# Peptides against a protein of PDB entry 3JWR: the designs that were tried, part 119

Target 1, 323 residues: chain A of PDB entry 3JWR
Amino acid sequence: TRELQSLAAAVVPSAQTLKITDFSFSDFELSDLETALCTIRMFTDLNLVQNFQMKHEVLCRWILSVKKNYRKNVAYHNWRHAFNTAQCMFAALKAGKIQNKLTDLEILALLIAALSHDLDHRGVNNSYIQRSEHPLAQLYCHSIMEHHHFDQCLMILNSPGNQILSGLSIEEYKTTLKIIKQAILATDLALYIKRRGEFFELIRKNQFNLEDPHQKELFLAMLMTACDLSAITKPWPIQQRIAELVATEFFDQGDRERKELNIEPTDLMNREKKNKIPSMQVGFIDAICLQLYEALTHVSEDCFPLLDGCRKNRQKWQALAEQ
Target 2, 298 residues: chain A of PDB entry 3JWR as posed
Amino acid sequence: TRELQSLAAAVVPSAQTLKITDFSFSDFELSDLETALCTIRMFTDLNLVQNFQMKHEVLCRWILSVKKNYRKNVAYHNWRHAFNTAQCMFAALKAGKIQNKLTDLEILALLIAALSHDLDHRGVNNSYIQRSEHPLAQLYCHSIMEHHHFDQCLMILNSPGNQILSGLSIEEYKTTLKIIKQAILATDLALYIKRRGEFFELIRKNQFNLEDPHQKELFLAMLMTACDLSAITKPWPIQQRIAELVATEFWEQGDQVGFIDFVCTQLYEALTHVSEDCFPLLDGCRKNRQKWQALAEQ

## One batch from the design tools (peptide; made by RFdiffusion4, then SolubleMPNN)

Design b2_p8_6_s1 (from b2_p8_6, 6 letters changed)
Fold by OpenDDE base, seed 1:
Structure b2_p8_6_s1 (fold): chain B 323 residues (1-323), chain A 8 residues (1-8)
Amino acid sequence: as target 1 above (323 residues)
Amino acid sequence: PPILDFYE
């Protein structure tokens, strides 16, 4: 395609030029092509292209395929969200120095997972999927959408000309897919809530050890969530704009719940309760975000900008809630 | 609005 030709022929700017190592990164000013170029740079600078012998054209095609399989009519859970999740992962690995704590396969899996974790998202949560009797709800009981996202990820990875993992051994391939699946599934907040206590307790007791395979898996899950939620850490103008996108998507779901299911939506998804957004954001930060970024900063102090950003945005939301 | 729907 013309798009593939353009991407494959383009000079890929440095990570410094693209600012993709910054935790304060914003994609608002970037074209779709530029987001793809950023993605190539992430793979290159993490040594994934060289270590796993990726062909440039195949990588380009894969990136474009992933992008294409996000829906344009979804306000938040689209390619830009996936791209920002991956960028935060990249920043955490590089600037946050987490790269040195992980294997190349884990890094490969995390980056693929970050880009793929919301593939074909429909702008509705698992609760809606269950209540609407969607066909996907017949396949999976829990983490319905996350299983679907992984299925889409696997489909793309196996598609002709998109096989970026073809340079891996059989064992490496199996390991990578296992980690990808676990990472995508970990983005279900219900699972995060279920598992985070173990992680926080290990940190609190100074017993956290990445050499333990179970703790490694737990950490990868927490890291995925930290990147998935990273919009809350961004500079206020960026975070506020993203919050508006989230609200739009949630309100769209609420409207559908009223119309299609004859259900009164929760305050979070109720368009008529916009005035509760600031207080709900404070509640979300306190209940979900702060402890996670505190724990992550404990693992690597260079991740502090995420925690600092979250704290600053909490203050901003609190000030709005008090008006 | 919350970045995540943690009440689902």
Scores: peptide ipSAE 0.085, ipTM 0.860, DockQ to the pose 0.337; fails the geometry check
Fold by OpenDDE base, seed 4:
Structure b2_p8_6_s1 (fold): chain B 323 residues (1-323), chain A 8 residues (1-8)
Amino acid sequence: as target 1 above (323 residues)
Amino acid sequence: PPILDFYE
């Protein structure tokens, strides 16, 4: 395709030029091509291209395939969200110095997972999928969409000309897929809530050890969530705009809940409760975000900008809630 | 609303 040709032939700017190492990164001004170029740079600078002998054209095709399998008519859970998740992962690995704590396979898996974690998202949550009796709800008991995302990820990885993992041994391939699956599934906030206590307790007791395989797995899950939620850490103007996208998608779901399911949506999904957004954001930050970024900062102090951003945005939302 | 589906 012309798009592939353009991408494959393009000079890939440095990470510095693209600012993809910055926790404050914004994609708002980037074209789709530029997001793809950024993605190539992430793979390159994480040494994934070299270490796993990725062919440039194959990587380009894979990126475009991933992008293509996000829906354009979904306000928030689209390619840009996945891209921003991956960028935060990249920043956490590089600027946050988490790269030094992980294996190349783990890094490979995390980056693929970040880009893939919401593939074919439909702009509705698992609860809606379940209540609407969608066919996907018959396939999976829990984390319905996340399983679907992984299935889509696997499909793309196995598609002709998209096999970026072809340079891996069988064992490396299996390991990578396992980590990808776990990472994508970890983006189900329900699972985060279920597991985070163990992580926080390990940190609190100063018993956290990445050399322990179980703790490593737990950390990767927490890191995925931290990147998935990273919009809450962005500079206020960026944060506010992203929050509007989220609100749009949630209100669209709420509207569908009213129309299709004949139910009153929760305040979160209720367009009529727009005035509660600031207080809900504060609640979300307190209940979900702060402890996570605090814990992440304890693992790597260089991740502090995420925590700092989260705290700053909490203050901004609180100020709005008091008006 | 929160940045992600907040399970209340």
Scores: peptide ipSAE 0.091, ipTM 0.863, DockQ to the pose 0.306
Fold by OpenDDE base, seed 5:
Structure b2_p8_6_s1 (fold): chain B 323 residues (1-323), chain A 8 residues (1-8)
Amino acid sequence: as target 1 above (323 residues)
Amino acid sequence: PPILDFYE
């Protein structure tokens, strides 16, 4: 395709030029091509292209395939969200110094997972999928969308000309797929809530050890969530803009719940409760975000900008809630 | 609104 030709022939700017190492990164000004270039740079600078002998054209095709399999009519859970999740992962690995704590296969898996974790998202949550009796709800009982995202990820990875993992040994391939699956499934916030207590307790007791396979798996899950939620850590103008996108998608779901299911939506999904957004954001930060970024900062102090950003945005939302 | 749904 013309898009592939353009991407494959383009000079890939440095991570410094692209600012993809910054926790304050914003994609708002970037074209789709530039987001793809950023993605190539992430793979390159993490040594994934070299270490796993990725063909440039194949990587380009894969990136474009991933991007294509996000829906354009979804306000938030689209390619830009996945891209921003991956960028936060890259920043956490590089600037946050987490790269030094992980294997190359884990890094490979996390980056693929971050980019793929919301593939073919429908703009509705698992609750809606269940209540609407969507066909996907017949396949999976829990983490319905996350299973679907992984299925889409696997489909793309196995598609002709998209096989970025062809340079891996059989064992490396199996390991990578396992980690990808676990990472994507971990983005189900319900699973985060179930597992986070173990992680926080290990940190609190100074017993956290990445050499333990179980704790490693737990950490990768927490890291995925931290990147998935990272919009809350961004500078206020960026975070506020993203919150508006989320609100749009949630209100669209709420509207559908009223119209299609004859259900009164929760406040979160209720357009009529727009005035509660600031207080809900404070509640979300307190209930979900702060402890996670505190714990992550304990694992690597260089991740402090995420925590600091979250705290600053909490203050901003609280001020709005008091008006 | 929260950046992600609570899924609760």
Scores: peptide ipSAE 0.083, ipTM 0.856, DockQ to the pose 0.311
Fold by OpenDDE base, seed 2:
Structure b2_p8_6_s1 (fold): chain B 323 residues (1-323), chain A 8 residues (1-8)
Amino acid sequence: as target 1 above (323 residues)
Amino acid sequence: PPILDFYE
């Protein structure tokens, strides 16, 4: 395609030029092509292209395939969200110095997972899918969408000309897919809430050890969530804009809940309750975000900008809630 | 609303 030709032939700017190492990164000003170029740079600078012998054209095609399999009519859970999740992962690995704590296969899996974790998202949550008796709800009991996202990820990875993992041994391939699956499934906040207590207790007791396979898996899950939620850490103008996108998607779901399911949406999904957004954001930060970024900062102090950003945005939302 | 959907 013309798009593939353009991408494959383009000079990929440095991470410094693209600012993809910055926790304060914004994609708002970037074209789709530039987001793809950023993605190539992430793979390259993490040594994934070299270490796993990725063909440039194959990587380009894979990136474009992933991008194409996000829906354009979904306000938030689209390619830009996946891209921002991956960028935060990259920043956490580089600027946050987590790269040195992980294997190359884990890094490979996390980056693929970040880009793929919401593939074919429909702009509705698992509860809606279940309540609407969607066909996907017949296939999976829990984490319905996350299972679907992984299935889409696997489909793309196995598609002709998209096989970026073809240079891996059988064992490396199996390991990578296992980690990808676990990472994508971990983006279900229900699983985060279920598992986070163990992580926080390990940190609190100073017993956290990445050499333990179980704790490693737990950390990767927490890291995925931290990147998935990272919009809450962005500079206020960016955070505010992203919150608007989230609100739009949630309100769209609420509208569908009224029409399709004949139910009154919760305040979170209720367009008429937009005045509660600031207080709900404060509640979300307190209940979900702060402890996670605190714990992450304990693992790597260089991740402090995420925590600091979250705290600053809490203050901004609190100020709005008091008006 | 929160950046991600609340666990329900």
Scores: peptide ipSAE 0.082, ipTM 0.855, DockQ to the pose 0.315

Design b2_p8_6_s2 (from b2_p8_6, 6 letters changed)
Fold by OpenDDE base, seed 5:
Structure b2_p8_6_s2 (fold): chain B 323 residues (1-323), chain A 8 residues (1-8)
Amino acid sequence: as target 1 above (323 residues)
Amino acid sequence: SPILDFYE
């Protein structure tokens, strides 16, 4: 395609030029091509292209395939969300110095997972999928969409001309796929809630050890969530705009719940409760986000900007809630 | 982001 030709022939700017090491990064001003270029740079600077002998054209095709398999009519859970998740992962690995704590295969898997974790998202949560009796709900009992996302990820990875993992040994390939699956499934917030207590306790007791395979798996899950939720850490103007996108998608779901399912949506999904957004954001930050970024900062102090951003945005939302 | 991302 012309798009592939353009991407493959383009000079890839440095990470510094693209600002993709910044926790304050925004994609708002970037074209689709530029997001793809950023993605190439992430793979390159993490030494994934070299270490796993990725062909440039194949990587380009894969990136475009991933992007293509996000829906354009979804307000938030689209390519830009996946891209921003991956960028936060890259920043956490580089600026946050987490790369020093992980293997090359883990880094490879996390980056692929971040980009792929919401593939073919429908703009509705698992609860809606279940209640609407969608065909996907017949395939999976829990983490319905996350299983679907992984299935889509696997489909793309196995598609002709998209096989970015062809340079891996059989064992490396198996390991990578396992980690990708675990990472994508971990983005189910319900699973985060179930598992986070173990992580926080390990940190609190100073017993956290990444050399333990179970704790490593747990950390990768927490890191995925931290990147997935990283919009809450962004500078206020960026955070506020992303909040509007999320609200739009949630309200769209709420509207569908009223119309299609004849149910009253929760406050979060209820357009009529727009005035509660600030207080709900404070509640979300307190209940879900703060402890995670605190714990992540304990693993690597260089991740402090994420925690600091979250705290600052809490203050902003609280001020709005008091009006 | 009211990312009460209730990926429920």
Scores: peptide ipSAE 0.067, ipTM 0.839, DockQ to the pose 0.364
Fold by OpenDDE base, seed 2:
Structure b2_p8_6_s2 (fold): chain B 323 residues (1-323), chain A 8 residues (1-8)
Amino acid sequence: as target 1 above (323 residues)
Amino acid sequence: SPILDFYE
């Protein structure tokens, strides 16, 4: 395609030029092509292209395939969300120095997972999928969408000309896919809620050890969530704009819940209760986000900007809630 | 609205 040709032929700017090492990164001003270039840079600078002998054209095609398999009519859970998740992962690995704590296969898996974790998202949550008796709900009982996302990820990875993992040994391939699956499934916030207590307790007791395979898996899950939620850490103008996108998507679901399911949506999904957004954001930060970024910062102090950003945005939302 | 559901 013309798009592939353009991407493959383009000079890929440095991570410094693209600012993709910054936790404060924003994609708002970037074209789709530039987001793809950023993604190439992430793979390159993490040594994934070299270590796993990725062909440039194949990587380019894969990136474009992933991007294409996000829906354009979904307000938040689209390519830009996946891209921002991956960028935060990159920043956490580089600036946050998490790269030094992980294997190349884990890094490879996390980056692929971050980009793929919401593939073909429909703009509705698992509860809606289940309540609407969607065909996907017949295939999976829990983490319905996350299983679908992984299936989409696997489909793309196996598609002709998209096989970025072809340079891996059989064992490396198996390991990578296992980690990708676990990472994508971990983005189900319900699973995060179930598992985070173990992580926080390990941190609190100063017993956290990445050399333990179970704790490693747990950490990767927490890291994925931290990147998935990273919009909450962004500078206020960025956070505010993203919150509007989230609200739009949630309200769209609420509208569908009324129309299709004949139910009154929760406040979160209720367009008529938009005035509660600031207080709900404060609640979300307190209940979900703060402890996670605190714990992550204990693992690596260089991840502090995420925590700091989250705290600053809590203050901003609280101020709005008081108006 | 928070960035993600509270997942009741």
Scores: peptide ipSAE 0.064, ipTM 0.833, DockQ to the pose 0.313
Fold by OpenDDE base, seed 4:
Structure b2_p8_6_s2 (fold): chain B 323 residues (1-323), chain A 8 residues (1-8)
Amino acid sequence: as target 1 above (323 residues)
Amino acid sequence: SPILDFYE
C-alpha cells in the first residue's frame, strides 16, 4: 500500500528528536505516520530489530496492521492510547532504566503487548460486554476483552508479511507469546487489584527480587498497568485532555446502558454526573494509581517522574473538586 | 486519564 511504502521509505528520526524517552510525552501533535515512525524507533533503540533480525518492511507492515485494528470511532481506547502506552513503556525502559533489569525477550514482549493490549476495543468495558450478552462473553468468563485483544495480537503476528517474530527460535517464540499474553491480560484492572497486594508487600518487606521468576512475572504485570494508566501522570494540560477522552467514552457507554440495557449508569459513566469527575479522579488516583507508581519508583528510582506527575495531578483534581 | 472502572 501507499501507506506502507511511505512508512518504509521514511527516515526515522532519533528518539531525542521524537521525545519518546520523555515521561511528559504527548502524541497530540503527531500524525499517524509520525506515531508509526516513533514506534519503529522504539523497536530499534531497544535493540529488538537487530537482536531478533526484524526486516524493516515487515516491522512497518506489522505496525500499520496493529494501528489498523484499532477503531477510529472509539474516543479513548484507540491507536493513540496503545501508542501512548507503548511510549510510556519505552520511557520506563530507557529513562526509567528498567531495560537493564529485563531480558531482551521480555522487552520484546512488553513492547508488542503495549501496542496490542487494546486491539479492536469497542469502547465498552467487560461488564457491558457481559450484560449485553455479546458473543465474546460466551468465549471467555473473565478478562473478556483482554483475551480478545490477545487473540487479535496473535492473529496479526501470524499474518503474512507481519511476522516480526520469525527470527526467533521456537523456544523464544513460545516464551515471547507467553509473556505477551500475560502482559495483555494484566491490563484488566480486576487482575491488577487482585495481584497488586503481593507486589506491594514484597516491596514493603524489601523482599522484591526480579531474579525470582514469579516475581518477575508479577513485576511485568505491574509495569504494564503502570504504562496503561500513565495518562494520569502526564502534565496537567495533557492529563485534562485525556481525561476528557476517557469521560467521553465512559459517557457513551452510559448512554448505551440507558438505551440498550435500561439501566442507570454508575456515576463514572453517567453524563449527568459530569461534575463528579474531579472527585472521582482523586478517588481513582488514591485507590489505584499512587501505590503503583510508588512501588515502581522503589524498583527504579528513575521512574519517579511518573509518581511525581500522578501526585501533581491529584492536587489539581482535588482543587477542582473543592470548587 | 483512565478513571477507575468499578466494573473491573
Scores: peptide ipSAE 0.065, ipTM 0.841, DockQ to the pose 0.277
Fold by OpenDDE base, seed 1:
Structure b2_p8_6_s2 (fold): chain B 323 residues (1-323), chain A 8 residues (1-8)
Amino acid sequence: as target 1 above (323 residues)
Amino acid sequence: SPILDFYE
């Protein structure tokens, strides 16, 4: 395609030029092509292209395929969200120095997972899928959409011309897919809530050890969530704009819940209660975000900008809630 | 939360 030709022939700017190592990164000013170029740079600078012998054209095609399989009519859970999740992962690995704590396969899996974790998202949560009796709800009982996202990820990875993992041994391939699946499933916030206590307790007791396979898996899950939620850490103008996108998507779901399911939506998804957004954001930060970024910063102090950003945005939301 | 869906 013309798009593939353009991407494959383009000079990829440095990570410094693209600012993709910054935790404060914003994609608002970037074209779709530029987001793809950023993605190539992430793979290159993490040594994934070299270490796993990726062909440039195949990587380009894969990126475009992933982008294509996000829906344009979804306000928040689209390609830009996936891209920003991956960028935060990249920043955490590089600037946050987490790269040195992980294997190449884990890094490969995390980056693929970050880009793929919401593939074909429909702008509705698992509860809606279940209550609407969607066909996907017949296949999975829990983490319905996350299983679907992984299925989409696997489909793309196995599509002709998109096989970026073809340079891996059989064992490496199996390991990578296992980690990808676990990472995507970990983005189910319900699972995060279930598992986070173990992680926080290990940190509190100073017993956290990445050499333990179970703790490694737990950490990867927490890291995925930290990147998935990273919009809450962004500079206030960016945070506020993203919050509006999320609210739009949630209100769209609420409207559908009224119309299709004849139910009153929760406050979070109720368009008529938009005035509660600031207080709900404070609640979200306190209940979900702060402890996670505190723990992550404990693992690597260079991740502090995420925690600092979260704290600053809590203050901003609190100020709005008091008006 | 308007930033993340509360899965509780």
Scores: peptide ipSAE 0.072, ipTM 0.848, DockQ to the pose 0.303; fails the geometry check

